# Peptides against a protein of PDB entry 4M9S: the designs that were tried, part 63

Target 1, 135 residues: chain A of PDB entry 4M9S
Amino acid sequence: SRGLVGVECITPYSYKSLAMALQRCVEVLSDEDRSALAFAVVMPPGVDIPVKLWSCVIPVDICSNEEEQLDDEVADRLKRLSKRGALLSGKRMPVLTFKIDHIIHMFLKHVVDAQTIANGISILEQRLLEIGNNN

## One batch from the design tools (peptide; made by RFdiffusion4, then SolubleMPNN)

Design b1_p18_2_s2 (from b1_p18_2, 11 letters changed)
Fold by OpenDDE base, seed 3:
Structure b1_p18_2_s2 (fold): chain B 135 residues (1-135), chain A 18 residues (1-18)
Amino acid sequence: as target 1 above (135 residues)
Amino acid sequence: MPKFNWPREPPPSVVPPP
């Protein structure tokens, strides 16, 4: 059995230069977009996640009880992040999804507050249980 | 609001074990 050749993501960039570039990208975000990026750390890296699952953890202020407006506002935030320094990767077809890259996810695990990560995981787990019980 | 604690030093390169 030929072992899975681990794709060593050999980035030619020094970790220090990448961290400084990412820091600068985060500093120029709005407070809302920075908050959305922080909660993106709870998602598994390298996986195309539907907007509906992102809506479980991305904090948005909605003026109505319409579920459709929640998904649209979350999608707009994630789309802004995808345009800034490739923080996320979006796919439009067949379903709108967003993916966090392994490098970005690794960075966020080190810079996002540990309590924020723990809270985000707990919220995701709770919302997934609610979705699973309503189907 | 989430707080960002920027690392002073890059974390050691987690070289995946060969």
Scores: peptide ipSAE 0.033, ipTM 0.542, DockQ to the pose 0.184
Fold by OpenDDE base, seed 2:
Structure b1_p18_2_s2 (fold): chain B 135 residues (1-135), chain A 18 residues (1-18)
Amino acid sequence: as target 1 above (135 residues)
Amino acid sequence: MPKFNWPREPPPSVVPPP
């Protein structure tokens, strides 16, 4: 049994204080932004991920089937999350990307419902296959 | 008609940390 060497994320904050701060940040989110944050758990931490890949897992309501509108609405949600307690980190150059930090990801793994995580992974896999088959 | 990128599953329950 190879023990997963847990990357012990050394934070300057006590885990308890960080967890309480993160919990409070999540509680003040809209239902829409909270749902977007929950699905961020399916992404690998520490990786700058293009908005196009986030659009595979972030739930949005759009008036059209245009991918551009989908990406814009997803980007707006992720931008709001990046401004709230550094839940995400956004980069504009060279491409608009968002990253989830290891600490936030570890928190989400413990607080997001296991069925939500499983559903999010399944949908991500399906959408990636659809993208891969259309290219 | 509004298109959902995902079926509106009930908002993911963020459980309080134990």
Scores: peptide ipSAE 0.030, ipTM 0.573, DockQ to the pose 0.047
Fold by OpenDDE base, seed 4:
Structure b1_p18_2_s2 (fold): chain B 135 residues (1-135), chain A 18 residues (1-18)
Amino acid sequence: as target 1 above (135 residues)
Amino acid sequence: MPKFNWPREPPPSVVPPP
C-alpha cells in the first residue's frame, strides 16, 4: 500500500498569500479557539483523528470531570474551527473525527511557540499512555 | 481522573512569520 506521499506543494508565492490569509483567519478567532488551534499542531497532518484523541490536547474549561462533557466541548470547539475555512476538516461517519491539513499544520509549526509544541506533545504522550494503560 | 489543569497560560501567541 503506497502511502499518499503528500504533495508538498512548495509554491513560495502561494505560501505567502496563504500564510497571510491564515494569519487573518487566526486573528479573528476567540482566544479559546486560537488556543485549540495551536494545540492542533501536535496531531499528525492528513489523518482523521477521533475526538477522544483531540480531547487529550485541546484545552477546554469544563465544570465537570465527566469525560462525556469533555468530548462534547472539544467536539464543539473543533466544529467551530472547521467552519473557519480550511483550518480543520470534520467527518461525522462512521465516527466523529477531525483532520488537520498539511498546509495548516506547516503554518502552525511556524507560528506556534516551540515550547507550546513541546508541552502539547508531552501532554499527548502522557494522555495516550493513560488511555493505553486503562484498556 | 486527573483534572485537565491546562495552565492558564495566555494562548500561545500566533507570532507572524518574520
Scores: peptide ipSAE 0.026, ipTM 0.563, DockQ to the pose 0.046; fails the geometry check
Fold by OpenDDE base, seed 1:
Structure b1_p18_2_s2 (fold): chain B 135 residues (1-135), chain A 18 residues (1-18)
Amino acid sequence: as target 1 above (135 residues)
Amino acid sequence: MPKFNWPREPPPSVVPPP
């Protein structure tokens, strides 16, 4: 998936057009994929984030509490989002990572509810501390 | 920009048994 690295935001008009395109892209997502995209806003933009860290905030329902299954389901969700208008960019090597582009992140900051963002950050912080203490 | 209705909390990661 070519990330939005090629979208030169040259003018406020190009930004408006991109925002409208992104809005339309979000509107056609399933409720589940839209929810996953909402929580992507808590990640720092432009950083390749391992799937393990995405699994801390991406809402996926799994049949078992197996960590391996969680990472797989999260990876599948993020992969689906990466195919939808390059909302994310994935890398497979050296480790499977996903990145949110600055422009997508900026869009999400405007359209995601502030309480959702705050809750997502709090959850990420809590789960990162748990991971850090178990190592 | 129009705001979407976003979930305020992530669903539990485990589907509760029926």
Scores: peptide ipSAE 0.061, ipTM 0.593, DockQ to the pose 0.048

Design b1_p18_2_s3 (from b1_p18_2, 10 letters changed)
Fold by OpenDDE base, seed 1:
Structure b1_p18_2_s3 (fold): chain B 135 residues (1-135), chain A 18 residues (1-18)
Amino acid sequence: as target 1 above (135 residues)
Amino acid sequence: MPKFNWPREAPPSVVPPP
């Protein structure tokens, strides 16, 4: 699946068309996958982010508090998003990572609720500090 | 712009196993 890495938005028209396509892709998502995509906006665009860091912000309902199950469920959600309209780009080697494209990130920044973004950033910061203090 | 139902609730905290 080629990510949007090749879509140069050279014109305002190309941008509008892409935004409409992205809108339609978001509309057909499940509520869970749409929620996961919303929190993807807090990640820096164009950076390969390990699943462990995604697990800090992706809202998953897990049957247990086991960290392994969290990372697996997060990875499965991110894989689903990667298959739908290349909303994310996954890499398996050397570590499983996902990346949000700049175009997708820019779209999300305009359509995701400002309070959701603020909450997601605060949660990411808190959980990153916890990870950093435990290492 | 279409209004999506975005999550307003924080993702559940990973409670460390007891």
Scores: peptide ipSAE 0.071, ipTM 0.605, DockQ to the pose 0.028
Fold by OpenDDE base, seed 2:
Structure b1_p18_2_s3 (fold): chain B 135 residues (1-135), chain A 18 residues (1-18)
Amino acid sequence: as target 1 above (135 residues)
Amino acid sequence: MPKFNWPREAPPSVVPPP
């Protein structure tokens, strides 16, 4: 079984120094922001993903059942991640989106436990089906 | 009552890269 030759992301930084810098960025996160970052691994890298789709996988605790409040709380977590070591890239126009970079995604794929990744994918798939059936 | 978007399973472990 030939493993997919990972696209060597040519960074001006040594992979080791980048990994250490990213590890330090992760260590200083709150538990909430670190959890949000872990589930970011289930998103395709390099794609501007709307907040509504992030809300399918980002774990939040809300006092309301309103979807608008969920999206706002998720957006605030993703905004914090975008300010910390450029872990995400946010765009406000035309719609609020966040993107995970290929380098960050590759890092997360190696440091997030396989069970968390599998659970995140399963929940994303389930919630996308629920959204698709309600439209 | 607080609504969890996800069941609070154990916080996802970010392990150091090998």
Scores: peptide ipSAE 0.032, ipTM 0.570, DockQ to the pose 0.047; fails the geometry check
Fold by OpenDDE base, seed 4:
Structure b1_p18_2_s3 (fold): chain B 135 residues (1-135), chain A 18 residues (1-18)
Amino acid sequence: as target 1 above (135 residues)
Amino acid sequence: MPKFNWPREAPPSVVPPP
């Protein structure tokens, strides 16, 4: 298990003020969007991640097991999170991707429950193996 | 078929910063 080596991010913002602002931003999320944000902590920060990989860890309630519907619902959740400023950065081209910022990722590592992080990593690893075996 | 049923686990408790 290659632990994601946390790159130390230097921020011009005081950690305390940023943490308070982020806390308020998280508090006003829906429970669904908050859960999606929590699982974003398992992704490597600063990397443009395809929606397909986000779908491995973002909890969505879908009526069907159709992959297309899953990716659409995940994309919509991530789009909502991206509208909250620094939480996520979306790119539409060349492929729809989302990126978590190092600062946000560092914040989430401190505020997301350790068991949730561990579970999210386990789920990601399992889903990546399933994707890799189906190719 | 991969079950994409994420259990609605209770939203992770956001632990307030110390």
Scores: peptide ipSAE 0.027, ipTM 0.572, DockQ to the pose 0.048
Fold by OpenDDE base, seed 5:
Structure b1_p18_2_s3 (fold): chain B 135 residues (1-135), chain A 18 residues (1-18)
Amino acid sequence: as target 1 above (135 residues)
Amino acid sequence: MPKFNWPREAPPSVVPPP
């Protein structure tokens, strides 16, 4: 079990002021966007992650079993999060990716339920193995 | 820090189309 290495992030913000600001940002999210943000904690911070890997852990309701619709709906959720309080950073080129910052990731580690984190890591590991075996 | 009511279940696996 390689735990996500706790990266110490030096922030110019006081932990208390940052936590209060982030808490307010999370409180005004929809239940769907809040759920997506919860599962973002399982991603390594500071890394540009392609949408296909985000689709392994972001909970979305889709009208069909089409993988293309999943990636589009996941991308739309992540785009909404990127516009709200800079919770994520999106990059379109060369491939559509999203990144969680170390500061946001550190906050999520403290406020997301430990069982939710453990379940999210487990499902990510499982789905990554499935993707790796199909290539 | 106050904990939010987060989802406890992982998102469903997408079954590839047959």
Scores: peptide ipSAE 0.072, ipTM 0.607, DockQ to the pose 0.046

Design b1_p18_2_s4 (from b1_p18_2, 10 letters changed)
Fold by OpenDDE base, seed 5:
Structure b1_p18_2_s4 (fold): chain B 135 residues (1-135), chain A 18 residues (1-18)
Amino acid sequence: as target 1 above (135 residues)
Amino acid sequence: MPQFHWPREPTPEVVPPP
């Protein structure tokens, strides 16, 4: 039985203080940015994910069928999250990517509702299959 | 809509006044 040695992220913050700080950060988000943060839990932590893959799971109400507007609106949400409490880390070169931190991901996995997590995984899997079949 | 469930401190049982 190979126990997944969970990477014990030694944080200098007490679990309680970091949970309270995260809660305060989430409470001041817009509904759209809060939703984007909830669905960020389905992404693998510490990986630089292209905006195109974030657009598969971040819910955006687009007034137009233009796919270009989807990636821009998703990128703007992720940029706002990256500025609030370092919830995400953005890279602009060579391609615009965002990553979720391991500690933030660990907290989100415990506080985001199980139905949102399950739905987000299902949506991501479906969209990845669609992308894979169109190549 | 996605929901966040924060660990609630157990509300201190308000010990009813004696």
Scores: peptide ipSAE 0.467, ipTM 0.728, DockQ to the pose 0.145
Fold by OpenDDE base, seed 4:
Structure b1_p18_2_s4 (fold): chain B 135 residues (1-135), chain A 18 residues (1-18)
Amino acid sequence: as target 1 above (135 residues)
Amino acid sequence: MPQFHWPREPTPEVVPPP
């Protein structure tokens, strides 16, 4: 059975309503959680991504260089975003992962500033290379 | 800091009255 990849044709009306709903969700975020959401656009949509990979792109101002505290603070930001509606979906098993939905990612790609997206990609690429070279 | 540029509703072009 070939699963129909339903191209969900978002109607222009559904687009405006969802854009307004997303805007309202983003406006009530803290500056930190809003920044985390902006950098979430760098992640591939529809993929359950481990917190360790999210920590490569989410800016965290922690006084401790402990990787565990970084992952915990990133996880807490992502948990807050997951509670603000359909922004992210979290799974706790087998590993703590978060996923950005395709629709949310599509909106973020259009509303997040191009410089933030470019910087986030560059940071992710650098951190992935560092992880790959340390193994 | 990251900025969000929401699509503003196109300001209705005030078609000047004829």
Scores: peptide ipSAE 0.470, ipTM 0.730, DockQ to the pose 0.152
Fold by OpenDDE base, seed 1:
Structure b1_p18_2_s4 (fold): chain B 135 residues (1-135), chain A 18 residues (1-18)
Amino acid sequence: as target 1 above (135 residues)
Amino acid sequence: MPQFHWPREPTPEVVPPP
């Protein structure tokens, strides 16, 4: 059993100062962008995740049945979050991806409510099974 | 809606004056 060595992210920033900075960043988000940030906790940190996988867990109210419009709206939310300091890192090439940093993920895991985390994991698992059975 | 629970500083227990 390879124990997941919890990468203790030794930050030169005091835990208190980074927690306060994150709190201030979250408080000024829209309800939609704040919800997207909460569900970002279900993604593995430090991995470039394609927008299509983010669309499995980011709640979007779309009046359209087009999967492309879902990915575009999710991408716009993730782009807004990537402009808020170190919340997310976007990469355009070779494919549009977003990454959550280990530090931000660690904070989100401690401050996001446990029911939201559990629901987000369940939704991701369900959507991945649906995608895997349709390919 | 998702909720965020920030670390609250422990409210100093106001020890009631004796």
Scores: peptide ipSAE 0.469, ipTM 0.729, DockQ to the pose 0.148
Fold by OpenDDE base, seed 2:
Structure b1_p18_2_s4 (fold): chain B 135 residues (1-135), chain A 18 residues (1-18)
Amino acid sequence: as target 1 above (135 residues)
Amino acid sequence: MPQFHWPREPTPEVVPPP
């Protein structure tokens, strides 16, 4: 019995208006914040993800190898995204986490280029293996 | 850099006036 995964019927009208709203939100981002949003597509939707795991996939050009500075810069980017069109939802307690909504994630999967998605998955997998082998 | 491909509305085919 193949379970019909309920196609959440976003009406074509809701899809168009939300796509246009999302496009406008993305167009006004900085290049850095727009890049961070593109790589957010590799995260599972509806899950509160710690900043440490976001730092594995968010590209940051930092002059230092300090892990704390990486996490802070990533947190600042994700915080800017959370303020713009609710692209992300942040929680401070018990740990600083960010979550991508299912609707936003669904749109990102359709509009982000396939090479960025594939690269982001590969980078995440590699970094998770590195973290797992160092513990 | 990551690219965003927005769904282009099909340009309404301007049906030429009859």
Scores: peptide ipSAE 0.473, ipTM 0.731, DockQ to the pose 0.152

Design b1_p18_3_s1 (from b1_p18_3, 10 letters changed)
Fold by OpenDDE base, seed 2:
Structure b1_p18_3_s1 (fold): chain B 135 residues (1-135), chain A 18 residues (1-18)
Amino acid sequence: as target 1 above (135 residues)
Amino acid sequence: TDEIRAAIERVRRLFASL
């Protein structure tokens, strides 16, 4: 039983107005950036997540198998998302990280397909195990 | 890096608690 801990995000904006604004922001994204945003739902909200962990779940079609190039491409996508309103918040120091806010995360939970969420979680769990075994 | 390892572990713990 996944307890929906309803974090009531008190926003000065009505949920409906915010949802409409967010929907408009999502609609104008590229397919790649929209996919990246969809998979952001698997990350815990309010936590600064290193790009390396984002790279575990963000789909990338056109990068070499080199981990460094993967991280750079993922970082570019997340950076674009951070410039699209309040979708993500980026920090450069001490390590490049991105954070999804609770309100955006809540929005994504309602609009992202349940199978996509489940797949993203599974992929992340697998990748985390691989990283943990190799370190 | 230690920071990445710590973040991985934190994320794992968060997922385990959900």
Scores: peptide ipSAE 0.207, ipTM 0.795, DockQ to the pose 0.024
Fold by OpenDDE base, seed 3:
Structure b1_p18_3_s1 (fold): chain B 135 residues (1-135), chain A 18 residues (1-18)
Amino acid sequence: as target 1 above (135 residues)
Amino acid sequence: TDEIRAAIERVRRLFASL
């Protein structure tokens, strides 16, 4: 039984309709949640990413030096985004992770400023080196 | 954790392929 992996050929029309729907979803977000969504573009699509790695790129203004508070605040933002349709998918077990879908990621590549994307990638690369050297 | 390490490695491989 050869499972027909139906290549859902996203027609240009379905893409335009989806882009309009996504734009409306983005417009109703808070400024903080919209900023978090913008930086989600630097993550690889279709991969379950732990909250600790999201905290490397999601901008959060915290008054405390406690790393646990940073991860909790980032997790709350990502949870809100996951409740807004298909923006993110969260998993709780075994570790709290979030995943950006390929379609959402493709949308963000077109609407997020190129300099913001480049800066986010550079920050992520730097933080990954720091984590890798400390572990 | 092993999960974080695996995720870091996946991200690095994706950037190296771009």
Scores: peptide ipSAE 0.216, ipTM 0.803, DockQ to the pose 0.026
Fold by OpenDDE base, seed 1:
Structure b1_p18_3_s1 (fold): chain B 135 residues (1-135), chain A 18 residues (1-18)
Amino acid sequence: as target 1 above (135 residues)
Amino acid sequence: TDEIRAAIERVRRLFASL
């Protein structure tokens, strides 16, 4: 199983109208989808990112260590996020990718704790090195 | 932050190599 402990998003109450709207969208998410959204902060905004790279940072609790099952579970979470308030933008062709918008990314920088961001970056870097060494 | 910027740059480099 590849699992990161779910991260609580700290949402300060002092929101401009946009931040309040985004906060309401986040509050209705499941704990799993909210955790996936939190780790989206480590991705560059405005970039179409393949699911394989999302799987490097999105916390998933799966019974199998099969890479295909991991990617499918991650894709399902990201797809749910894309359907809720356009938190992400998905493309199916030519390759399944997801993109975080600059506004959403800016919001996440303020509501996700600095330690979680740092941990997510560290995990991404480690897994990227592993992928690079295996390729 | 500088850390986020560095991570973004690393991810971009990875994507450029794909």
Scores: peptide ipSAE 0.153, ipTM 0.733, DockQ to the pose 0.030
Fold by OpenDDE base, seed 4:
Structure b1_p18_3_s1 (fold): chain B 135 residues (1-135), chain A 18 residues (1-18)
Amino acid sequence: as target 1 above (135 residues)
Amino acid sequence: TDEIRAAIERVRRLFASL
């Protein structure tokens, strides 16, 4: 049982400053990348999640039903988000994964609309069931 | 919060199965 080291949120001031900095980072994103970031709130923070699992929640408008194209597009979005500093952390080896930090996740929980979160959960649940049925 | 928690747990289970 690895104790969740409760990162005690440092002072409200540091949080506010961080939130402002994060807000500025979010504001400069494209609408598409911002949407992708919003749906990252449904992922477990601090976990290296494979792109395939990210594809369960990241909204992609692809004309092709090819799973490979979906994963590639999702990976590109997540890569762009990772370039915005601490928003996501990517690993290429052994498998391409992305991780949302606890701080970013906490931020998203406060700024993402409740309906968006609910929709993201619903989408995730549906896709997870589909994956589970195909395995 | 309960819904998010449930989703997280599902993702964890799926991840553990990969």
Scores: peptide ipSAE 0.167, ipTM 0.738, DockQ to the pose 0.036

Design b1_p18_3_s2 (from b1_p18_3, 8 letters changed)
Fold by OpenDDE base, seed 3:
Structure b1_p18_3_s2 (fold): chain B 135 residues (1-135), chain A 18 residues (1-18)
Amino acid sequence: as target 1 above (135 residues)
Amino acid sequence: SEEIRAAIERVRRLFAAL
């Protein structure tokens, strides 16, 4: 089954219709899931990313000091997003990963605040350095 | 950014080696 690899030229009209559909999908999300989706713009599109890396940028209010609960809560949010159309695509094996599609990523670049994107990038870079120094 | 993509790729390689 050839996935939508070949959508070369999204006509401006197709883009407008897609943007409208995506906006409606975003509007029906919970505040928490919308926040998670906003920070998904920090990730490179079309790449399977482990939940551990998502947890570096997805904001979660955790009442416990258990790191395992953070990853589980993030995974639950990403799973909900993956069940809503083409927002995210999840894989369970060999490791639980999620990826954002290029089209969704392009949409988010236009609707998410530039400062939020910049902050998310800085946070991810910092967390990656910390992970790299601890291994 | 290309730098972020490169960083994530490095991390992916680390996880794959695990």
Scores: peptide ipSAE 0.161, ipTM 0.737, DockQ to the pose 0.026
Fold by OpenDDE base, seed 4:
Structure b1_p18_3_s2 (fold): chain B 135 residues (1-135), chain A 18 residues (1-18)
Amino acid sequence: as target 1 above (135 residues)
Amino acid sequence: SEEIRAAIERVRRLFAAL
């Protein structure tokens, strides 16, 4: 069991400053990308997660139901988020993955609405069951 | 929350299976 080593903020001041900086980064996102970031809170921090798993939680309103197109759209959103500094980190090899940092995850836990989190969990659980049943 | 923890664990299990 790899314990989620909770990165405790060293100082409240550092956390507040970081939170302010992150808030500014979030404010300039599109509504779509901001929504994607919000749902990233349900993912385990510090783990390189394949795009397919991200697609279980990232909402996509306008795309075909084709799995390939879904993954591509999700990847594009995550790529945009990764370009916003420390919001996400992406790796292309060996497979395309994205990781949410512990600090960002902690920030999201404080700013994302509880209902949004609950919805994200429900969506994740549903999709995971679907994937599990197809395997 | 416990719900988030449970979801994370499920994702971890799925990831480990990939």
Scores: peptide ipSAE 0.161, ipTM 0.739, DockQ to the pose 0.036
Fold by OpenDDE base, seed 2:
Structure b1_p18_3_s2 (fold): chain B 135 residues (1-135), chain A 18 residues (1-18)
Amino acid sequence: as target 1 above (135 residues)
Amino acid sequence: SEEIRAAIERVRRLFAAL
């Protein structure tokens, strides 16, 4: 069992202070943005993930059969999250991607309920299989 | 969890295939 080498992210802020600040940021989010943030925990930290892959786990209420509309809605949510503290970081080039930092990911692992995480994993696995079968 | 790790790895593989 290879222990997760906890990358001690040295922050100038104490973990407690950071956690409190992050909690406040989470509390002021809309329900949809908070849900998006919760499911971000299933993504690998420190990796620039294309919006298309985020769309596999971010819940969207829009009934669109067009993947483009889904991606746009997901992108909008992730953009809002990127403007809320250090929740996400976005890049536009070469493609639109978003990244969750290790610190934020670690925070989410402790505050997001286990059922939500399990659901996110299941959804991700299902969508990845679908994508894999279509390619 | 092992499940999370496996899912993460799948995402990484998918990303690499893009």
Scores: peptide ipSAE 0.159, ipTM 0.738, DockQ to the pose 0.034
Fold by OpenDDE base, seed 1:
Structure b1_p18_3_s2 (fold): chain B 135 residues (1-135), chain A 18 residues (1-18)
Amino acid sequence: as target 1 above (135 residues)
Amino acid sequence: SEEIRAAIERVRRLFAAL
């Protein structure tokens, strides 16, 4: 199945140094990468999460409906985020995983709107159920 | 989120079984 339509991340300017630094990192992202980062808030911080689970929440609007191609596109976005100020931490072996740090997650909780978070959680739960039923 | 953590744990178990 295709991912969600991209959602713009709300990144209000903060006077706090940490928030300012993170805001600068977010501002230089592409719209697609910023959307991917926004939906990373649905994941628990500090947990290595397989790309397949990320693909359940990361918005991808222009791709094949093939699962493998979806995962590849998601992985590419997450890789770019991992290279950008270590917004994510990736591991390639034994399975490709990404994790969000607690500080980044805390930032996202303040700048991503509550409805987007709620929708992301709901979609994740639905897709997990579908995956579970098909296997 | 605790709910998400629980969901991920369930999924990990499913994938480990494959």
Scores: peptide ipSAE 0.156, ipTM 0.730, DockQ to the pose 0.024

